Peptides against a protein of PDB entry 4U39. Designs and how they scored, part 7

Target 1, 302 residues: chain A of PDB entry 4U39
Amino acid sequence: SIKVIGVGGGGNNAVNRMIENEVQGVEYIAVNTDAQALNLSKAEVKMQIGAKLTRGLGAGANPEVGKKAAEESKEQIEEALKGADMVFVTAGMGGGTGTGAAPVIAQIAKDLGALTVGVVTRPFTFEGRKRQLQAAGGISAMKEAVDTLIVIPNDRILEIVDKNTPMLEAFREADNVLRQGVQGISDLIATPGLINLDFADVKTIMSNKGSALMGIGIATGENRAAEAAKKAISSPLLEAAIDGAQGVLMNITGGTNLSLYEVQEAADIVASASDQDVNMIFGSVINENLKDEIVVTVIATG

## One batch from the design tools (peptide; made by RFdiffusion4, then SolubleMPNN; aimed at target 1 D187 V263; its pose is not in this set)

Design b1_p27_4_s1
Fold by OpenDDE base, seed 5:
Structure b1_p27_4_s1 (fold): chain B 302 residues (1-302), chain A 27 residues (1-27)
Amino acid sequence: as target 1 above (302 residues)
Amino acid sequence: MKKILVQIVAKSKEELREKLEEYKKKL
């Protein structure tokens, strides 16, 4: 089974966005120290952590409170994650609960023998230096606690969106990028295909790989597959080129008109931008809601 | 909904092409 655990405010917003986009084949768990914020979650499983420590009033933007809250609730987290083959831990780094609790939750998932993938954001520079420093500490702790860590630099989202995009829409786009990172992987595993991936192949590419880079490309029109693939490998979300990556996961999602030629063209572009000896997992997904749009997600590991 | 998911694991560009051609024969 695949579980997605949203940790703190940013992680819970991302989980809500995943549920709204009907990401299938995963179980959603919302975790927070703030009981009022947790009640706004759309997840079926809602877990208040650190109820004794925080009394449901949240972590006060302190990562140490978030950490201790997860430690207090360890047994409940273990029970909720038990029997998962894969666990996605999603959080906005720089806050109290997400920054402190996400590494503890990730370690619990890993200790249970789940393939543990972190999908987290760095705060925007405008959120201030304190949040950046807290995020750096949380990201460092996440690297030790996960098999693969995808870090989304929120400042790079400002390169994808219009310059006039309101701050609230930039945060919604960060939640959407978190969704795309989780969905890009989960769709490859959770959706029965004509060719099923062995979960062992996913483990080979993602187990103990440390940091991963994510690129996303979206396009429409006659050259949409090639354009989406080129946008993915040159995505502003990539902090480096994918040419040095030991492993690549590629998801091509399109409407019912997605052709095998478009799939092959996009795969050839991404493979050509990757190392010659790269281990590549490629998947194509049909989403009837995309109509004429193609979405290419590339995750580079190693 | 038949979600046609093609899942290909390839260790090389050549293996990727071979598996895509195998998929094309199964359609």
Scores: peptide ipSAE 0.263, ipTM 0.800, DockQ to the pose 0.682
OpenDDE base, seeds 1, 2, 3, 4: peptide ipSAE 0.035, 0.247, 0.134, 0.056; ipTM 0.601, 0.775, 0.713, 0.605

Design b1_p27_4_s3
Fold by OpenDDE base, seed 2:
Structure b1_p27_4_s3 (fold): chain B 302 residues (1-302), chain A 27 residues (1-27)
Amino acid sequence: as target 1 above (302 residues)
Amino acid sequence: MKKILIQIVAKSKKELREKLAEFAAKQ
């Protein structure tokens, strides 16, 4: 089974966005120290952590409180994660609960033998230096606790959105990028295909790989597949080129009009930008909610 | 309903191109 755990406010917003976009074949778990915020989760499983420590009032933007809250609730987390083959841990780094609890939850998932993938955001520069420093500590702790860690630099989202984009929309786009990172992988595993992927192949590419980079490209029109692939490999979300990556996960998602030619063209572009000896998993996904849009997601590991 | 059209595992650019071509020839 695949489990997606949203940790703290940002992680729970991302999980809500995943549920709203009908990301199938995954179980959703919402984790928070704030009981009122947790009640707003759309996840089937809602877990309050650190009930004794925080009394449901949240972590007060302190990562040490988030950490201790997850440690207090370790047995409850273990029970919720038991029997998962894969666990996605999603959080906004820089806050109290997400930054402190996400590494603890990830370690619990890894210790249970699940393939553990972190999908987390760095705070925007405008959130201030304190959040950035807290996020750096949380990301370092996540890197040790996961098999693969995807870090989304929120400031790079500002390069994709209009300069006049309200702060609230920039956070919604961060939640959407978190969704795309989880969905880009989970659709390859959990969605029934014409050919089934062996979960062992996913483990080979994602186990003990440390930091991963994610690129996303979206396009429409006659050259949409090539344009989406080119945008994905040159995505502002990529902190480096994918040419040195030992593993690549590629997802091309289109509507019912997605052609085999478009799939082949996009895959050849991403392959051409990768290392010669790259281990690649490629999948094409039909999403009936997409009309003329193609979405290419590239995750580079190693 | 979401459906995977193609799934390919490849250890090289060459293998990926070969598997894509084989898939295209079967459609």
Scores: peptide ipSAE 0.372, ipTM 0.853, DockQ to the pose 0.844
OpenDDE base, seeds 1, 3, 4, 5: peptide ipSAE 0.257, 0.299, 0.277, 0.322; ipTM 0.792, 0.806, 0.810, 0.834; seed 1 fails the geometry check

Design b1_p27_4_s4
Fold by OpenDDE base, seed 3:
Structure b1_p27_4_s4 (fold): chain B 302 residues (1-302), chain A 27 residues (1-27)
Amino acid sequence: as target 1 above (302 residues)
Amino acid sequence: MKKTLIYIVAKSKEELRKKLEEAAKKQ
């Protein structure tokens, strides 16, 4: 089974966005120290952590409180994660609960033998230096606790959106990018295909790989597949080029008119931008809600 | 409902191309 755990405010917003976008084949768990915020979650499983420590009043933007809250609730987290083959831990780094609890939850998932993938955001520079420093500590702890860590630099979202985009819309776009990171992988595993992906192949590419880069490309029109693939490998979300990546996960999502030729064209572009000896998992998904759009998601490891 | 068209696992660019060509012959 695949489980997605949203940790703290940003993680729970991302989980809500996943549910609203009908990401299938995954179980959703919302985790928070704030009981009022947790009640707004759309997740089937809602877990308040650190009830004794925080009294449901949240972590006060302190990562040490978030950490201790997860440690207090360890047994409940273990029971909620039991039997998962794969666990996604999603959080906004820089806050109290997400930054402190996400590494603890990730370690619990890994200790249970699940393939553990972190999908987290760095705070925007405008959120201030304190949040950036807290996020750096949380990301460092996540790297030790996961098999693969995707870090989304929120400041790069400002390169994709209009400069006049309201702060609330920039946060919604961060939640959407977190959704795309989880969905890009989960759709490859959870969606029944003509050729099923062996979970052992996913483990080979994602186990003990450390940091991963994520690129997204969207396009329409006659050359939409090639354009979407080129946008994915040159995505502002990539902190570096994918050249030399030893492992690549690629998802091509299109409407009912997605052709095998378009799939091949996009895969050839991504493979040509990767190492010659790249271990690639490629999947194509039909989404009937996509009309003329193609979405290419690339996750590069190693 | 989401339907998957093709999954390909390839350990090289050459293997990827070969598997795509094989998939194209089967559809």
Scores: peptide ipSAE 0.242, ipTM 0.773, DockQ to the pose 0.831
OpenDDE base, seeds 1, 2, 4, 5: peptide ipSAE 0.095, 0.173, 0.221, 0.157; ipTM 0.611, 0.741, 0.779, 0.731

Design b1_p27_6_s1
Fold by OpenDDE base, seed 2:
Structure b1_p27_6_s1 (fold): chain B 302 residues (1-302), chain A 27 residues (1-27)
Amino acid sequence: as target 1 above (302 residues)
Amino acid sequence: MKIKGLGVGKTAKEAIANMKESFLKNQ
């Protein structure tokens, strides 16, 4: 089974966005120290952590409180994650609960033998130096606790949105990018099809790979496949080029009109930007809601 | 949602070839 665990406010906002976008074949778990915020989760499983420590009042933007809250609730987290083959741990780094608890939860998932993937955000620079420093510590702890860590630099989202985008919409776009990172992988594994991905192949690409890069490209029109692929490999979300990656996960999602030619054209572009000896999983997904839109997601590991 | 094709390979070329074969089998 695949489990997606949202940790703290940002992680739970991302999980809500995943549920709203009908990300299929995954179980959702919401984790928070704030009981009021947790009640706003759309997840089927809701877990309050650190109830004795925090009394449901949240972590007060302190990562050490988030860490201790997850440690207090270890047995509950273990039971919620039990039997998962794969666990996505999603959080906004820089806060109290997400930054402190996400590494503990990730380690619990890994110790249970699940393929553990972190999908986390760095805070925007405008959220201040304290959040950036807290996020750096949380990301370092996540890197040790996961098999693969996707880090989304929120400041790079400002390069792909309109300059007039309100701050609240920039946070919603960060939640959407977190969704796309999880969905880009989970759709390849959990989406019904005539061909199932061997979970061993996913493990080969994602197990003990450390940091991963994610690029996203969206396009419409006659050259939409090529344009989406070019946007994905040159995405501002990529902190480096995908050249030299040991593994690549590519998802091309389109409407019912997605052609083999478009799939090939997009794949050839991503392949040309990748090493020749790259372990690659390439999936094409039909989403009837996309009509003329193509979405290319590239995740580079190693 | 539906998977229309899937390709796995130790090279991008192999993955793309397997994807094409997969995609054609699912038509």
Scores: peptide ipSAE 0.501, ipTM 0.924, DockQ to the pose 0.927
OpenDDE base, seeds 1, 3, 4, 5: peptide ipSAE 0.460, 0.400, 0.378, 0.350; ipTM 0.913, 0.888, 0.885, 0.871

Design b1_p27_8_s2
Fold by OpenDDE base, seed 3:
Structure b1_p27_8_s2 (fold): chain B 302 residues (1-302), chain A 27 residues (1-27)
Amino acid sequence: as target 1 above (302 residues)
Amino acid sequence: MKKIKFFLVARSREELRAGFEAARAAL
């Protein structure tokens, strides 16, 4: 099974966004130290961690409280994760619960033998230096605890949104990018295709890869596939070029009019931007809600 | 409509091309 764990406020918002977007074939777990915030989760499984430590009042933006809360609730986390083949751990880094608990939860998932993928955000610069420093520590801990870590630099979201975008919309876009990262991978595994992806191939590309880069491209029109692919490989979300990436996960999502030619064109662009001997997992997904849009998600590993 | 997912695992650009050729033959 595939489990998606939202950890803390940002992770839970991302999970809610995933549920709202009908991300299929995954089990959702919401984890929080704040009981009130946890109650707002749409996840089937809601787990309050650190109930003794926090009394449900949250981690007070302290990662050490988040860590200790997950440690307190280790057995409960293990039980919730048991039998997962793959675990996505999603969190907004820089907070108390997400930053502290996500690495602990990820390690528990990894120790259970699940392919463990972190999909986390770095805080916006405007959230302040304290959050950035906390996020850096949490990201470092996540790298050791996961097979693959996708880090979304929230400040790069400001490059893809309008300059007049309200702060609240920037956070919603961060939640959406987290959703896209999880969905981009989970859709490749969880949805039956004409050719089924072997989970062993996913493990080969994602197991013990450390940091991964994620690019997203969206386009419309006649060259939409090529444009979406070009936008994905040049995405502001990429902290570096995917040049020399030895592993690539590519999701091409389009409407019912998505052609095999468009899919090939997009895949060829991404493959051409990668290592010559790239291990590429490519998947095409039809989303009937996408009329004329193509969304290309690229995750580069290695 | 059923989500038509085409998955291709390619370990090279050559395998990628071959996979698309196989896909075209299967569609």
Scores: peptide ipSAE 0.180, ipTM 0.781, DockQ to the pose 0.722
OpenDDE base, seeds 1, 2, 4, 5: peptide ipSAE 0.149, 0.056, 0.148, 0.180; ipTM 0.764, 0.687, 0.769, 0.784; seed 5 fails the geometry check

## One batch from the design tools (peptide; made by RFdiffusion4, then SolubleMPNN; aimed at target 1 V278; its pose is not in this set)

Design b1_p28_4_s3 (failed a check: the pose's geometry)
Amino acid sequence: SKYFKADKTYYFENEKRKITVQVGKVVA

Design b1_p28_4_s4 (failed a check: the pose's geometry)
Amino acid sequence: MKRFEATKTYNFENEKRKITVSVGKVVA

Design b1_p28_5_s1
Fold by OpenDDE base, seed 1:
Structure b1_p28_5_s1 (fold): chain B 302 residues (1-302), chain A 28 residues (1-28)
Amino acid sequence: as target 1 above (302 residues)
Amino acid sequence: MKKILVQIVAKSKEELRKKLEEAKKQAE
């Protein structure tokens, strides 16, 4: 089974966005120290952590409180994650609960033998230096606790969105990018296809790889596949080129008119930008809600 | 309903191309 665990406010917003977009084949778990925020979760499983420590009032933007809250609730977290083959841990780094609890939860998942993937955001620079420093500490702890860590630099989202985009929409886009990172992988595993990926192949590419980079490209029109692939490999979300990556996960998602030619063209572009000896998992997904749009997601590991 | 058209695992660019060509032939 695949479990997605949202940790703290940002992680739970991302989980809500995943549920709203009908990301199928995954179980959703919402974790928070704030009981009021947790009640707003759309997740089937809702877990309040650190009830004794915080009394449901949240972590007060202190990562040490988030850490201790997860440690207090370790047995409950273990029970909720038990039997998962794969666990996605999603959080907005820089806050109290997400920053402190996400590494603890990730370690619990890994100790249970699940393939543990972190999908986390760095705060925007405008959220202040304290959040950036807290996020850096949380990301370092996540890197030790996961098999693969995808870090989304929120400041790079500002390069993808219009300059006039309201701050609330920039946060929604961050939630959407988190969704795309989880969905790009989970759809490859959980969605029935003509050819099923062996979960062992995913484990080979993602196990103990450390930091991963994610690129997203979206395009429409006649050259949409090539344009989407080019945008993905040159995505502002990529902090480095994918040419040195030991592993690449590629998802191409299109409407019912997605052709094998478009799939091949996109895959050739990404493979040409990758190392010659790269381990690549490629998947094409049909989403009936997409019209003329193609979405290419690239995750580079190693 | 979401449907995966093609899933390919490849250890090289050459293997990827070969598997894509095979998938294309199976769909024609």
Scores: peptide ipSAE 0.316, ipTM 0.811, DockQ to the pose 0.829
OpenDDE base, seeds 2, 3, 4, 5: peptide ipSAE 0.226, 0.206, 0.275, 0.229; ipTM 0.769, 0.754, 0.797, 0.768; seed 2 fails the geometry check

Design b1_p28_5_s2
Fold by OpenDDE base, seed 3:
Structure b1_p28_5_s2 (fold): chain B 302 residues (1-302), chain A 28 residues (1-28)
Amino acid sequence: as target 1 above (302 residues)
Amino acid sequence: MKKILVHIVAKSKEELRKKLKEKKEELE
């Protein structure tokens, strides 16, 4: 089974966005120290952590409170994660609950033998230096606790959105990028296809790989596949080029008109930008909601 | 319903091209 755990406010917003976009074949767990915020989750499983420590009042933007809250609730987290083959841990870094609890939850998942993938955001620079410093500590702890860690630099989202984009819309876009990272991988595993992905192949590419880079490209029109692939490998979300990556996961999502030629063209572009000896998993997904749009998601590991 | 059209695991660009060709031939 695949489980997605949203940790704290940002992680739970991302999980809500995943549910709203009908990401299938995954179980959703919302984790928070704030009981009122947790009640707004759309997840089937809602877990309040650190009830004794916080009394449901949240972590007060303190990562040490988030950490201790997850440690207090360790047995409940273990029970909720039991039998998962893969666990996604999603959080906004820089806050109290997400920053402190996400590494603890990730370590619990890894100790249970699940393939553990972190998908987390760095805070925007405008959220202030305190959040950036807290996020750096949380990201460091996540790197030790996961098999693969995807870090989304929120400031790079500001390069994709209009300069007049309200702050609230920039946070919604961060939630959407978190969704795309999880969905890009989960759709390859959980969606029935003409060929089933062997979970062993996913483990080979994602186990003990440390930091991963994510690129996203979206395009329409006659050359949409090539344009989407080029946008993905040159995405502002990539902190470095994907050249030299030992592993690549690629998802090509299109409408019912997605052709094998378009899939081949996009895959050749991404493979050409990667190392010669790259281990690549690629999948093409048909989404009836994507009329003429192609979405390419690239995750580079190693 | 979401469906995977093609899923390929490749260890090289050459293997990727080969498997894509094989899949194209299988679907024709």
Scores: peptide ipSAE 0.311, ipTM 0.820, DockQ to the pose 0.794
OpenDDE base, seeds 1, 2, 4, 5: peptide ipSAE 0.058, 0.149, 0.230, 0.072; ipTM 0.648, 0.687, 0.775, 0.663; seeds 1, 5 fail the geometry check

Design b1_p28_5_s3
Fold by OpenDDE base, seed 4:
Structure b1_p28_5_s3 (fold): chain B 302 residues (1-302), chain A 28 residues (1-28)
Amino acid sequence: as target 1 above (302 residues)
Amino acid sequence: MKKILVFIVAKSKEELRKKLKEEKEKLE
């Protein structure tokens, strides 16, 4: 089974966005130290951590409180993650709960033998230096606790959205990028298709790879596949080019009019931007909610 | 309902192109 665990406010917002977008074949778990915020989760499983430590009042933006809260609730986390083949741990780094608890939860998932993937954000620069420093510590701890860590630099989201985008919409876009990172992988595994992914192939590409880069491209029109692929490989979300990556996962999602030619064109572009000896996993997904849009997600590992 | 159209594992660009062509031919 695939489990997605949202940790703290940002992780839970991302999980809500996944549920709203009908990401199929995954179980959702919401984890928070704030009981009021947790009640707003759409996840089937809601877990309050550190109830003794925090009394449901949250972590006070302190990562050490988030860490201790997850440690207090270790047995509950183990029970909730039991039997998962894959666990996505999603969080906004820089806060208390997400930054402190996500590494602990990731380690629990890994110790249970699940393929553990972190999908986390760095805070925007406007959230201040304290959040950036806390996020750096949380990301370092996540890197040691996961098989693959996707880090989304929120400041780079500002390069792909309109310059006039309100701050609230920038956070919603960060939640959407977290969704796309999880969904880009989970749809390849969990969605029935003409050709199903062997989970062993995903495990080979993602196990013990450390940091991964994610690029996303969206386009419409006659050249939408090529444009979406070009946007994905040149995405501002990529902190480096994908040419040195040892592994690439690519998802092409389109509407019912997605053609095999468009799939091939997008795959050729991503392959051309990758190393010649790259292990590439490619999947194509029909999403009936996409009209004329193609979404290309690229995840580069190693 | 979401459906996967094609899944391909390839270790090279040439293998990817070959497999994509093979899958295209199966769908025709």
Scores: peptide ipSAE 0.086, ipTM 0.648, DockQ to the pose 0.829
OpenDDE base, seeds 1, 2, 3, 5: peptide ipSAE 0.024, 0.028, 0.063, 0.235; ipTM 0.469, 0.574, 0.610, 0.759; seed 5 fails the geometry check

Design b1_p28_6_s2
Fold by OpenDDE base, seed 3:
Structure b1_p28_6_s2 (fold): chain B 302 residues (1-302), chain A 28 residues (1-28)
Amino acid sequence: as target 1 above (302 residues)
Amino acid sequence: MKKSIFFFAVTKSKEELKKAFEEAKKKL
């Protein structure tokens, strides 16, 4: 089974966005120290952590409280994760609960033998230096606790949105990018295809790979596949070029009119931008809601 | 109903990628 755990406010907002976008084939778990915030989760499984420590009042933006809350609730986390083949841990770094609890939850998943993938955000620069420093510590702890860590630099989202975009919409876009990172991988595993992906091949590309980069491209029109692929490999979300990547996961999502030629064209562009000896997993997914759009998600490891 | 082409492949080279597409075309 595939489990997605949203940890703290940002992680739970991302999980809500996944549920709203009908991401299939995954079980959702919402984790928080704030009981009121947890009640707003759309996840089937809701877990309050650190009930003794916090009394449901949250972590007070302190990562050490988030850490201790997850440690207090270790047995509950273990039971919720039991039997998972893959675990996604999603969080907004820089806060109390997400920053402190996400590494502990990730380590529990890894110790249970699940392929453990972190999908986390760095805070915007406008959230202040304290959040940036807390996020750096949480990201460091996540790197040790996961097989693969995707880090989304929220400041790069400001390069792809309008300059007049309200702060609330910038956070919604961060939640959407977290969704795309999880869905881009989960769809490759959970969606029945003409050629089923062996989970062993996913493990080969994602196990003990450390940090991964994610790029997203969206396009429409006659050359939409090529344009979406080019946008993905040049995405502002990529902190580096993918040319040195030893492993690539590629998802090509389109409407019912997605052709095998378009899938091939997009895959050839991404493979040509990667290392010559790249181990690439690619998949195509049909989403009837995309109509004429193609979405290419690239995750580069190594 | 146009069969939605769900295609998954693991490839270690451009040649394997081409072969995977050729095999997928034979199944369609």
Scores: peptide ipSAE 0.196, ipTM 0.783, DockQ to the pose 0.480
OpenDDE base, seeds 1, 2, 4, 5: peptide ipSAE 0.043, 0.024, 0.033, 0.162; ipTM 0.598, 0.481, 0.557, 0.758

Design b1_p28_6_s3
Fold by OpenDDE base, seed 3:
Structure b1_p28_6_s3 (fold): chain B 302 residues (1-302), chain A 28 residues (1-28)
Amino acid sequence: as target 1 above (302 residues)
Amino acid sequence: MKKKIFFFAVTKSKEELKKAFEEEKKKL
């Protein structure tokens, strides 16, 4: 089974966005130290952590409180994650609960033998130096606790959105990018394909790979597949080029008019931008809500 | 039920990609 665990405010917002986008084949778990915020989760499983420590009043933006809250609730987290083959841990880094609890939850998932993938955000620079420093500590702890860590630099989202984009919309876009990271992988595993991916193949590409890079490309028109693939491999979300990546996961999502030729063209572009000996997993997804758009998600590991 | 057609291929090379696509074209 695949489990997605949203940790703290940012993680829970991402999980809500996944549920709203009908991401199927995954179990959703919302974790928070704030009981009021947790009640707003759309997840079927809601877990308040650190009830004794925090009394449901949240972590006060302190990562050490988030860490101790997860440690207090270890047995409950273990029970909720038990029997998962794969666990996605999603959080906004820089806060109290997400930064402190996400590494503890990830380690619990890994110790249970699940393929553990972190999908986390770095805070925007405007959120201040304290959040950036807290996020750096949380990301460092996540690297040790996961098989693969996708880090989304929120400041790079500002390169994709209009300069007049309200701050609330920039945070919603960060939640959407978190969604795309989780969905891009989960759709490859959880959705029956014409070719069933062996979970062993996913495990080969993602196990003990450390940091991964994520790129997203969206395009329309006659060359939409090629344009979406080119945008994905040159995405502002990529902190480096994908050249030399040992493993690549690629998701190509389109409408009912998505052709096999378009899928092949996009895959050839991504493979050509990768190492010659790259292990590539690709999948194509039909989303009827996409009219003429193609979305390419690339995750590079190694 | 929304017909989600999913193509998955695990490939080590561009040539294996082409082969996987040709095999899937035969199933359609």
Scores: peptide ipSAE 0.043, ipTM 0.677, DockQ to the pose 0.601
OpenDDE base, seeds 1, 2, 4, 5: peptide ipSAE 0.024, 0.022, 0.027, 0.020; ipTM 0.525, 0.591, 0.531, 0.531

Design b1_p28_6_s4
Fold by OpenDDE base, seed 5:
Structure b1_p28_6_s4 (fold): chain B 302 residues (1-302), chain A 28 residues (1-28)
Amino acid sequence: as target 1 above (302 residues)
Amino acid sequence: MKKSIFFFTVAKSKEELRKAFEEARKKL
């Protein structure tokens, strides 16, 4: 089974966005120290952590409180994650609960033998230096606790959205990018295809790879596949080029008019931008809600 | 019926990628 665990306010917002977008084939778990915020989750499983420590009042933006809350609730987390083949841990880093609890939860998933993937955000620079420093510590702890860690730099979202985008919409876009990172991988595993992907192949590409980079490209029109692929490999979300990537996961999503030629053209562009000996997993998804749009998601590991 | 046409192949080379597309085309 595949489980997605949202940790703290940002992680729970991302999980709500995944549920609203009908991401299939995954079980959703919402974890928080704030009982009122947790009640707003759309997840089937809702878990309050650190009930004795916090009394449901949250972590007060302190990562050590988030850590201790997850440690207090270790047995409950183990029971909720038991039998998962893969666990996604999603969080907004820089806060109390997400920053402190997400590494503990990731380690629990890994110790249970699940393929453990972190999908986390760095805070915007405008959220202040304290959040950036807390996020850096939490990301370092996540890197040790997961098989693969995708880090989304929120400041790079400002390069993709309109400059006039309200702050609340920039946070919603961060939640949407977290969704795309989880969905881009989960669709490859959870959705029956014309060619089945063995979970062993996913394990080979994602196990003990450390940090991964994610790029997203969207395009329309006659050259939409090539344009979407070029935008994905040059995405502002990439902190580095993918030219040295030894493992690549690629998802190509289009409407009912998506051709095999467009899928091939996009895959050839991404493979040409990667290492010569790249292990590439590619998938194609038909989304009837996409009219003339193609979305290419690239996750580079190694 | 949402026709999710998922093609998942592991390609270790551009040549394996090409072969995977050729096999996918034969199944369509």
Scores: peptide ipSAE 0.099, ipTM 0.688, DockQ to the pose 0.607
OpenDDE base, seeds 1, 2, 3, 4: peptide ipSAE 0.023, 0.025, 0.040, 0.053; ipTM 0.555, 0.572, 0.682, 0.676

